# Peptides against a protein of PDB entry 8YR4, part 115

Target 1, 309 residues: chain A of PDB entry 8YR4
Amino acid sequence: PRGSPALQLVVLICLGLMGLERALNVLVPIFYRNIVNLLTEKAPWNSLAWTVTSYVFLKFLQGGGTGSTGFVSNLRTFLWIRVQQFTSRRVELLIFSHLHELSLRWHLGRRTGEVLRIADRGTSSVTGLLSYLVFNVIPTLADIIIGIIYFSMFFNAWFGLIVFLCMSLYLTLTIVVTEWRTKFRRAMNTQENATRARAVDSLLNFETVKYYNAESYEVERYREAIIKYQGLEWKSSASLVLLNQTQNLVIGLGLLAGSLLCAYFVTEQKLQVGDYVLFGTYIIQLYMPLNWFGTYYRMIQTNFIDMEN

## One batch from the design tools (peptide; made by RFdiffusion4, then SolubleMPNN)

Design b2_p18_6_s4 (from b2_p18_6, 13 letters changed)
Fold by OpenDDE base, seed 1:
Structure b2_p18_6_s4 (fold): chain B 309 residues (1-309), chain A 18 residues (1-18)
Amino acid sequence: as target 1 above (309 residues)
Amino acid sequence: DEERERRELEEEAEILAA
């Protein structure tokens, strides 16, 4: 933000909090590992109680692993409200200024309410896209990279390879299936608008429809439009189930391969029981934000198309 | 349409965040 040093400081604090969230995503599984190892070794209660208390405190800061419910995430979201409002207002004023520079012929052809709706869509699309990119997409990619590095350095190169292959396949399939799904969603939305337009036209011409006793004909046309909409809605919903099931299968196979490898290394006494629990916990933590990646990718794609129009 | 698609995305984003 140019012009407000206070908002620049808030952005730096938010970036620092994002770095802290990445550190918590590594530390929480490590502390959980340490608890399991201390329990296995029958360690003294004082050491165990301190490690459990530290883990619960770190888990409170992290939240449920979705990043939405943790203290650090809530503090980041709270501080970001002022930055979002500043960015939104700046984009809105730029769009509004640009609309005033457009030709009188462009304004005479459009209703003021339509122009304002285009301005609101543009502001919302830019601000939304920026927020999703900065707070969801980039952090999720960073957590994957940090995870690959961590498992490659502190476990074995085979664990880093499993995570790399699993996450690369997951992201690739998520993108490909989401692009395929976007075609069904666009067709559904177009048919919904056509169905709504027919209902509005029939209701605006209600007196004419009643005069000709054409009510049954209009109801039948509306029924045909609904059936066509429901056929597209079913394809959209079925494609979402297919996406979710494909994602679940990929993560399940990665979890299975890595868990079997961890169990094998524990039986060879190269890893501890806590390291098995760490791997499972860390993979589940990576999975939670990745489930949203399809929704974020779609939103980015929609908002990019809306900015080009 | 885009506002509705955005609200549906925000609702999908609230449902998956819950």
Scores: peptide ipSAE 0.014, ipTM 0.503, DockQ to the pose 0.358
Fold by OpenDDE base, seed 5:
Structure b2_p18_6_s4 (fold): chain B 309 residues (1-309), chain A 18 residues (1-18)
Amino acid sequence: as target 1 above (309 residues)
Amino acid sequence: DEERERRELEEEAEILAA
């Protein structure tokens, strides 16, 4: 935000809080590991109680597996409200100014409601795209990279390789399947709009339909349009289930391979029982934000197309 | 349509998060 040093400071604080969230995502599993190891070793109560208290405090700061409900995330979201409002208002004013600079011929060729809808679309697309990139996509990619580095350094290169292969395959399949699904979604939306337009046209011409006793004909025509819509909706929904199941299988295979390898190293006394728990906890923690990646990718594509129009 | 597509994306996101 150029021109407001206060909002620039808020942005810097939000970036600092995002860095703290990344640190918490590493520390929370480590403290949980330490609790499991201390319990296994039958360590003194004072050491255990301190570690548990520290873990619970860190978990309160982090929140749930997505981090979205944690104190740090809530504080970031609260501070970001003012930045979002400033950005939205600035984009709206730029679009509005640009609309006034356009030729009278352009305005005469479009309905005022369509012009306002284009302005609202442009504002939502820019502000949405920036928010999803900064707060969802970039942090998720950072957590993956941090995870690969952590497992490569503190476990074995094989664990880092498993995480790398699983996350790379997950992201690639998510993109490919999402692009494939976009065709079904576009077809569904087009058919929905056509079905709605027919219903509106029939209701606007209600007197004519009554005059000709054509009610049964209009109902059957609407039924056919609904059946056609539901056929496309089924393809869209089935493709979503396929995406989710494919994602679940990739993460499940990674979790299986890594958990078996970790269990083997625990039996060989190269790793502790807590390290097994850490691996499982960390993989599940990476999985939670990745479930949303398909949605984020679609939103990015939609918002990018809406910015070009 | 876009607010609806955004709500559907938010609902699909909620379904993916649940």
Scores: peptide ipSAE 0.015, ipTM 0.551, DockQ to the pose 0.437
Fold by OpenDDE base, seed 2:
Structure b2_p18_6_s4 (fold): chain B 309 residues (1-309), chain A 18 residues (1-18)
Amino acid sequence: as target 1 above (309 residues)
Amino acid sequence: DEERERRELEEEAEILAA
């Protein structure tokens, strides 16, 4: 936002809050580890109580491990409303100005409702794309990189490798399966529109249908369209279950391999019991935002296609 | 007129589905 120093400051504060969320994503598992270690060592109550209180406070700031429900995320979202409104209004005004520059021949060939719908789709697509990229995709990738670095530095290099391989395989399979399922979703949406158009045509021609007593024929044609739609809907839904199960399997295998390796190093007294708990907690914490990655990736692709049209 | 009403109903139905 070049025109308002106040909005520039808000953007900088939002970026600072995003950095704080990344720090919380590392600190929360560390404090939880420390609690487990202090409990194992039978540490004095004062040290334990302070560490627990600090953990609960950090967890309140972070929220449910996704960061989406934490105090810091809520504050960021609240501050970002003004930036989003400024960006939306700027895009809307640019589109509206461009529409007024278009030839009279273009305007005479289109309905005002269609023109407004194109403007609204364009604004929504740009604003949505920017929000998904800045608040979901970039932070998730940053958390993965920070996780790999953390496990490589503070654990054995084998843990960093397991996390790297698990997350790389997860992301790759998520993209590949999402691209594959997008074909089924497009076919479903096309058939939904065709089924709706058929229902609208039958209702607009209601008098003609009544005159020819063709009600049973129109109902049967509509039934055939519904059956065809449900066949595509089933493929779309089944492909989503397959995606979720593939994601669950990859995370499960990564968690199994890392947990077995951690347990082995605890038996060799190279790691503490708290480090086992940290690994499990951290992997689950990385998984939570990744579960939505396939949805975000598809929404980004759709928004790009809608901007190109 | 029917083709115009069809497009208006399709536009309303598309607005309701958005």
Scores: peptide ipSAE 0.000, ipTM 0.348, DockQ to the pose 0.039; fails the geometry check
Fold by OpenDDE base, seed 3:
Structure b2_p18_6_s4 (fold): chain B 309 residues (1-309), chain A 18 residues (1-18)
Amino acid sequence: as target 1 above (309 residues)
Amino acid sequence: DEERERRELEEEAEILAA
């Protein structure tokens, strides 16, 4: 933000908190590993109690695995409200100024309510896109990269390769299936609008429908429109289930391959029992934000289309 | 439409989080 040193400081603090969230995503599994190792070694109660207390505190800062509910993420979201309000207001004023620079002929050709709706869509799309990119997409990609580096350095290059292949396949399939799904969703929305328009037209012409005793005909026509809508809704919902199942299979295969390899290295005494638990917990932590990636990708596409209209 | 799309996104997100 140009012109407010206070808002620049808030942005820097938010970036620092984002860095802290990335550090917590690595530290929480490490502390959980250490607890399992201390329990296996029958370590003294004082060391175990300190490590458990530290783990619970770090888990409170991180949140429930969805990075949206932790103390650090809530503090970041709270501080970002002022930056978002400043950005929104600036975009709204720029759009409003641009609308006043447009020719009288352009304004006479459009209804004032349509112009305002275009302005509101433009502001919402830009501010939404920026928020999703900065707070959801970029952090998720950063966590994947950090995960690959961590497993490559502290376990073996084979673990880094498994995570890389699993996440690359997951992202590629998520994009491809989401693009395929978007066609069914657009067809569903178009048919919904057509079904709603038929219902509204029938209700506005209520007197004419009563005059011709055409109530049964209008109900049957509406039933046919609903059946056609439900056929498209089923395709949309079935495509979502297919996306979720495909994602689950990719993560399941990655978890299986990595868990078997980790178990093998534990039997060779190259890794500890806690390292097996770390791998499983870390992969699940990477998976939770990735479930939302299809939703974020769709929102990004919708916001780009709404900016072009 | 945007509020409905937001609710559908929230419902899809709940299904993905469950």
Scores: peptide ipSAE 0.016, ipTM 0.572, DockQ to the pose 0.605; fails the geometry check

Design b2_p18_7_s1 (from b2_p18_7, 15 letters changed)
Fold by OpenDDE base, seed 2:
Structure b2_p18_7_s1 (fold): chain B 309 residues (1-309), chain A 18 residues (1-18)
Amino acid sequence: as target 1 above (309 residues)
Amino acid sequence: MEEEEEEERKLLQQIRQE
C-alpha cells in the first residue's frame, strides 16, 4: 500500500508470519520424529516431556487438520483485514472515479444499479484473486518445493523424486479434471437460471395462468425444467466425486510407494523408525492444502473472467 | 462437500446483498 507506513509494516509482518508458517510445516514433523525416536530409545522422561511439550506448542501455532486454523494463520488473517479493507476501498474509489470519466452516452444507456453491481463484482474479483494468490496458491507451491528439497537432502534423492512425481501428477490431474468439470458446472448454472426464470415468469403471469386454469400445465413445465436441472446437477456432483477419488488414488499410490521405500531403508538400518513416521505425517500435511487446489484454480479462473467483463 | 457449501454460502450472501 503506497501512502501508509503503518499498513506497509502490517504487510511485512504478514509476510514474516507466512515464513513462520512454512517453518512450522517443516518443524512439526521433525519434532514428531524426535518423539518417536526418544520413545524407541527409552530416553529419560525429562527429555521426552520437553520434546512433547514443544511439539504440542508448535502444533498449536501451526494448527492441525482440515478446518483447524493455527494461531499464526489466525493472527495473519486478523492483521490482513486492515490491508484488505484499504485495498478494497482503493479499488472501489478507482472504479468510481473511472465511472465518472465515462461518456454521458454510456451513463444514459445503463441503469445506475446495474453499473454499481458490475463495479462491486469487479472489486470483489480483484481482491479475491489477490487473496487467493498470496495466501493459498503461492504458500502451497512453496510448501511443495520445500518438501521436495527436504526429502532430497535428508532422506534420499529417490524420496524427493517420488514426492515430485506424485505432486506433479496430482496438480496436473487436478487441473485437467477441474477444467473438464467446469463444463458441467456452467451447464448446470445456465439451466438453474432458466428454471428460476420460468418460475418467475409463471408467478408474474399468475392472473393469466388462473384465467386459463393452466396451473397444472405450468407445474408440469416446471417439473420438466427441474428434472433437466437435476440431470446436470448429478453430472456436476458425480464429476466432483471423480475428482476427489482421483486425488485420493494419487495420494494413496504416492504414500504407498514412499512408505514401502522408507520401510525398506529402515530394515537396512539407513533410516530410523521415526523417519518412517515423519515421512507419513509430512506427506499428509503437504496434501491437506492441495485438496483445495482445484477450488483455488477454479476461483482464479472465475475471478479473471469477472475482471474481463 | 464443504467447498460447495462455502461457495453456496458466499453466493447466497451475494444474493442477499442484492
Scores: peptide ipSAE 0.008, ipTM 0.479, DockQ to the pose 0.061
Fold by OpenDDE base, seed 1:
Structure b2_p18_7_s1 (fold): chain B 309 residues (1-309), chain A 18 residues (1-18)
Amino acid sequence: as target 1 above (309 residues)
Amino acid sequence: MEEEEEEERKLLQQIRQE
């Protein structure tokens, strides 16, 4: 943000916290590995207790998964509120200034309330898109790259290849299936609006409907519109289940292949028992944000379309 | 994913009601 050094510092702190989250995503599995190795070696209680306490503290900072945001993420989100408000207000003022630069003929041809609602949608879409890109999409891609590098360097090139192929296939299928399902969602939303418009039109013309005793006819027409909506809703929901199942299959196959390879390397004494647990924990951890990637991709597409209109 | 679709619907409904 140009013009506020305090908000620039907050952005730098938020970027630092994002870097810390990436570090925690690597450290948490490593400390969990170390616990398993110390347990396997029957290490002294003091060493084990310290490593467990450190792991639990790192896990508190990182967070637990879906619905449990970590302390670092919550602190970042809290600090970001001020940056978001500043960005929103700046976009709103730019839009408002641009609206005042438009010709009187443009203003006379439009309803002021419609113009404001378009401006507010445009502002929310820009700020939402920026937040999704910076806090969800870019970090998730970074965690994948870090994971590929980590497994390639500390395990074997084969593990890095499995993670690369699994994540590349996952992302590709997520995009393709999300683009495919977007057609069903658009059709559903269009039919929802048409069904609602029909109900509103029937109710606005209530006196006419009552005068002609046409209530049964309007109810039947509304029933047909609902049935058509439900048929599109079912296709939308079924396509979501298909996406989730496809994602689960790809991760399951990647986890299977990598876990079998890791188990084999442990039997060959090339890896420790803790490395097997690290691999499983790290892959599951990479999966958690990726499960939402389809939703983020769709939100980004919607926000781009809403910015062009 | 369903919870975020519902949160997105709630957010889009809030943005449509304002």
Scores: peptide ipSAE 0.008, ipTM 0.514, DockQ to the pose 0.125
Fold by OpenDDE base, seed 4:
Structure b2_p18_7_s1 (fold): chain B 309 residues (1-309), chain A 18 residues (1-18)
Amino acid sequence: as target 1 above (309 residues)
Amino acid sequence: MEEEEEEERKLLQQIRQE
């Protein structure tokens, strides 16, 4: 943001908090490993209690589970509200100024409400896309890369390869199945709008329907439209279940291969029992944001199509 | 993921109400 040093500082703090979230994503599994090792070794209570307290504090900062935002993420989101409001207002004012610079002939040839709706959709799409890229997509890709590097350096190159193959296959299948699914979703939405339009047209012509005693005929035509909608809805929902099952199968196979390899290295005394727990917890932690990646990819693709029209 | 469709519906409803 050119013109407000305070908002520039807030952006720098938000970027610093994003870096801290990436560090927490590595540290939390490491501290959990250390707890398991200390429990296995029957370590003194003071060492265990300190490590557990530190883990719980790091886990509070990170957050945990689907939808539980950590303290760092909540603080970032809170600080970002002011940056988003400033950016939105600046884009809206630039578009509004540009609309006033356009020729009188352009304004006379267009409906003002259609132009405003295009401007509002364009601003919301650009600001939304930028926020999804910066706060969801880029961080998730960074966490995968950090995970591959971590497992390659501190375990063995084979663990880094398993994570790389698993995540690459997961992302590729997510994109391919999401693009395939988008056809069924578009067909469903088109049929939903057509079914709703038929109901609205029948109700707007209520007096004519009553005059001809055609209520049973209009109800049957609406029933046929609903059955056609439900057939497309079933394809959309079934394709969603197939996406989820495919994703779960890829993660399950990656977790199986890596867990068997980790268990083997623990039996060979090359790794500790805590390293097995670290691998499992880190893979599950990488999976959590990846579940949303298909939704982010669709939102990005939809908003690009809406900007081109 | 039902939560994703519900959050995507909430987000699409927010984008339709703005």
Scores: peptide ipSAE 0.009, ipTM 0.522, DockQ to the pose 0.067
Fold by OpenDDE base, seed 5:
Structure b2_p18_7_s1 (fold): chain B 309 residues (1-309), chain A 18 residues (1-18)
Amino acid sequence: as target 1 above (309 residues)
Amino acid sequence: MEEEEEEERKLLQQIRQE
């Protein structure tokens, strides 16, 4: 944001908090490994208690899995509200100014409520796109890269390769299946709008329907529209289950391959029992944001289409 | 993924009602 030093400072703090979240994502599995190793070695209670307390504190900062945002993420989200409001208002004012620069012929061809709805869609698409790129897509890609580097440096290069292949295959399949699913969603949404329009038209003409005793006919026409919608909804929902199952299979195969390799290296005394636990916990942690990547990719595509129209 | 699709639908429905 050019022109407000306070908002620039808030953006810098938010970027710092994003860096802290990435550090927590590495530290939490490491501290959990250290607890398992200290328990295996029968270490002194004072060392164990300190490591457990530190782990729980790091987990409070990071947050729990799907649906529980950590303290750092909540603080970032809270600070970002002011930046989002400033950005939204700036885009709205730019779009509104641009609409006033358009020809009278363009304005005479459109209803004012349609023009406003186009402006609001354009604003929401740009601000949404920026938020999803900065807070979801870029951080998730950074966590994957950090994970590959970590496993390549502190484990054998084979672990880094397994994570690289698993995550690359996961991302590629997520994109391809999401693009394929978009056809079913568009067809479903078109049929939903047609079904709603039919219900609205029947209710707006209620007096005419009553005059002709056509209630049974309108109900049957609405039933046919619902059945047609549900057939498209089923295809959309079934394609979602297929995406989730494909994602689960890729992560399951990566977890299987890496867990077998970890177990083998632990039996050869090249790795500790804690390193097996670290691998499993870290892969599950990388999976959590990736489960939403298909939703983020779709929202990005929708926001691009809404920005071009 | 279903919960965010439902939140996105709710958000798109709110934007359509305003």
Scores: peptide ipSAE 0.008, ipTM 0.510, DockQ to the pose 0.104

Design b2_p18_7_s2 (from b2_p18_7, 11 letters changed)
Fold by OpenDDE base, seed 4:
Structure b2_p18_7_s2 (fold): chain B 309 residues (1-309), chain A 18 residues (1-18)
Amino acid sequence: as target 1 above (309 residues)
Amino acid sequence: MEEEAERERAELARIRAE
């Protein structure tokens, strides 16, 4: 934001908090590994208690792996409210000023309420898209890259390769299946709007329906529209279940391959028992934000389509 | 999870459209 040094400082703090979240995503599994190793070694209670307390504190800062539940993420979100409000207001004012620069012929051809609704949708779409890219998509990709680097450096190149292949396959399948399911969702939404329009039309024509005793006919037409909607809703919902199952299968296969390899390296005394636990916990932590990636990708696509329209 | 988030976002989008 040019012109407010206070908001620039808030943006810098938010970027710093995003960096801290990435650091926490690495540190939390490491501290969990250290707890398992200390338990295995029968270490003194004081060392164990300190490491457990530190782990729980780091876990409180990180949250439950959904980007909205950690203290750091909540603090970032709270600070970002003012930046978002400033950005939204600036975009709204730019659109509003641009609307006033448009020709009288353009204004006479459009209903003012429709123009405002398009402007509000456009503003919300741009601001939403930017927020999802900056706070969800980019951080998730960064966590994957950090994970690949971490496993390649501290375990073996084979672990980095497994994570790379698993995450690349996961992302690719998520995109492909999300694009495929978008057709069913669009068809569902179109039929929902058509079903709602029939209900509204029937209720607006209530006097005519009563005059002709056509109530049973209108109810049956509405029933047929609902059945058609439910058939499309089922396809949309079933496609979501298929997406989730495909994602779960890819992560399951990656976890299987990596856990077997890790177990083998532990038996060869090249890794510790804690490293096995670290691998499993880190993969699960990478999976949690990735489960939302299909939703983010779809919102990005929807927001682009809503901007073109 | 993704379905609940879609429902919560659809509800939040509905609440924002109201």
Scores: peptide ipSAE 0.018, ipTM 0.574, DockQ to the pose 0.071; fails the geometry check
Fold by OpenDDE base, seed 3:
Structure b2_p18_7_s2 (fold): chain B 309 residues (1-309), chain A 18 residues (1-18)
Amino acid sequence: as target 1 above (309 residues)
Amino acid sequence: MEEEAERERAELARIRAE
């Protein structure tokens, strides 16, 4: 934000909090490993209790439990509200100013409600795109890169390669299947709008339908439109299940390969039992935000199309 | 899996309601 040093400071704090979230994503599995190793070694209660307390505190900061956003993520989101409001207002004012610069002929050819809806779509698409890129896509890609580096440095180059191949295959299949799925979703949405329009037209012409006793005919036409919609909805939903299953298979194969390799290195006393638990925990932690990657990709693609229209 | 599809539907419904 040019012109407000206070908002620039808030952006810098938000970037710092994003860096802290990345650090927590590495530290939480490490502390969990250390607990498992201390339990295996039958370490003194005082060292174990301190490590467990530190782990629970780091896990509170990170979040990532079922339905819980972490304290750091919530604090970042809270601070970002002011930046988002400033950005939204600036985009809205720019679009509104540009609409006033357009020719009278352009305004006479369009309904005021269509112009406002284009403006609202334009503002929402820009603000949404920026939010998804900065807070979801970039952090997820950063976590993958950090994970590859971590496993390559602290385990073996083979672990880094397994994570790299697994995540590259996961992302590629997610994009390809999401693009394929988008065709079914567009067809579903078009048929939903056509089914809704038919219902609205029938209800607006209620007097005519009553005059001709055509109620049964309109109900049957609406049933046919619903059946056609449900056939497209089924294809859309089935394609989502296929995406989720494909993602699960890729992560499952990566987890299997890495877990077997880790177990082998533990038997050779090159790694500790805690390192096996770390690998499994870290892969599952990388998987959680990746489940949403298809949704983020679709939202980005939709917002881009809505900006071009 | 179902919770993610329901969360995706709820988030899509929220984005449609905003």
Scores: peptide ipSAE 0.019, ipTM 0.604, DockQ to the pose 0.079
Fold by OpenDDE base, seed 1:
Structure b2_p18_7_s2 (fold): chain B 309 residues (1-309), chain A 18 residues (1-18)
Amino acid sequence: as target 1 above (309 residues)
Amino acid sequence: MEEEAERERAELARIRAE
């Protein structure tokens, strides 16, 4: 943000916290590995207790699941509120200024409420796009790259290759299936709006409907619109299940291949039992944010379309 | 899961539009 050094410092702190989240995503599995190795070696209680306490503390900082509930993520989100408010207000003022520069003919052709709704959508789309890119898409891609590098350097090049192929296939299929399902979702939303418009039109013309005793006819037309909507809703929902199942299969195959390879290297005494647990834990940890990647991709596309209109 | 987060985000977007 130009003009506020305090907000620039907050952005730098938020970027530092994002870097810390990436470090935690690597450290948490490493400490979990170390616990399993210490348990396997029957290490002294003091060393085990310290490593467990450190792991639980790191896990508290990281949070559960996608990290959305972690202390670092919550602190970042809290600090980002002021940056978001500043950005939203700046975009709103730019849009509002631009609306005042538009021709009188443009304003006379549109209702003030429609103009405000376009401005609000434009602001929400820009701020939403920025939030999704900075806090969801870029971090997830960074975690994948860090994971590939980590497994290639500390395990074997074959593990890095498995993760690379699995994640590349996952992302590609997620994009392709999300593009395919977007057609069903657009058709569903269009039919929802048409069904709602029919209900509103029937209710606005209530006196006319009563005068002609046409209530049964209007109810039947509304039923037909609902059935058509439900047919599109089913296609949208079924396409989501197909996406989730495809994603689950790709991750399952990657987890299977990598776990078998890791187990083999443990039997050859090239890796420790803790390294097997690390691999499984790290792959599951990478999967959690990736499950939402299709949603983020669609939201980005929607926000771009809403900015062009 | 994806649908629930979409509903929650749509609801949060609705709460921000009110």
Scores: peptide ipSAE 0.019, ipTM 0.571, DockQ to the pose 0.066
Fold by OpenDDE base, seed 2:
Structure b2_p18_7_s2 (fold): chain B 309 residues (1-309), chain A 18 residues (1-18)
Amino acid sequence: as target 1 above (309 residues)
Amino acid sequence: MEEEAERERAELARIRAE
């Protein structure tokens, strides 16, 4: 934000908090590994209790694994409200000033409510796109890269390769299936609007429908529109189940391959039992934000289309 | 999870359509 040093500082703090979230995503599995190793070695209670307390504190800062948002993420979101409000207001004022620069002929040809709806969509698309890119997409990609580097450096290179192949396949299939699903969703939304329009037209012409005793005919036409909508809704919903199942299968195969390899290295005494637990925990942790990636990708595409219109 | 995000989006779209 140009012109407010206070908001620039808030943006820098938010970026610092994002870096801290990435560090927590690495540290939490490491501390969990250390707990398992200390338990296996029958370590002194004092060292175990300190490591457990530190783990729980780091887990509180991170959140995510319990379905709760972490303290760091909540603090970032709270600080970002002011930046979002400033950005939204600036975009709204730019759109509003531009609307006043447009010709009288343009204003006479459009309804004021349509113009405001375009302005609101434009503002929402810009602010939404920025939020999804900065807080969801970029961090998720960073976590994957950090994960690949971590497993390549601290485990055998084969683990880094498994994570790379699993995440690359996951992302590719998520994009491809999401693009395929978008066709069904567009068709569903178009048919929903057509079904709603038929209901509105029938109700607006209520007197005419009553005059001709055409209520049964209008109900049957509405039933046909609903059946057609439900056929498209089913395709949209079934395609979502297919996406989720495909994602689950890819993660399941990656987890299987990596877990078997880790178990093998533990039997050869090259890795500790804690390393097996770390691998499983870290893969599940990488999977959590990826579950939303298809949604974010679609939201980004929709916001781009809404900015072009 | 995607269903919840779609429900929230549908609810947000409904609130914007009112």
Scores: peptide ipSAE 0.017, ipTM 0.567, DockQ to the pose 0.067

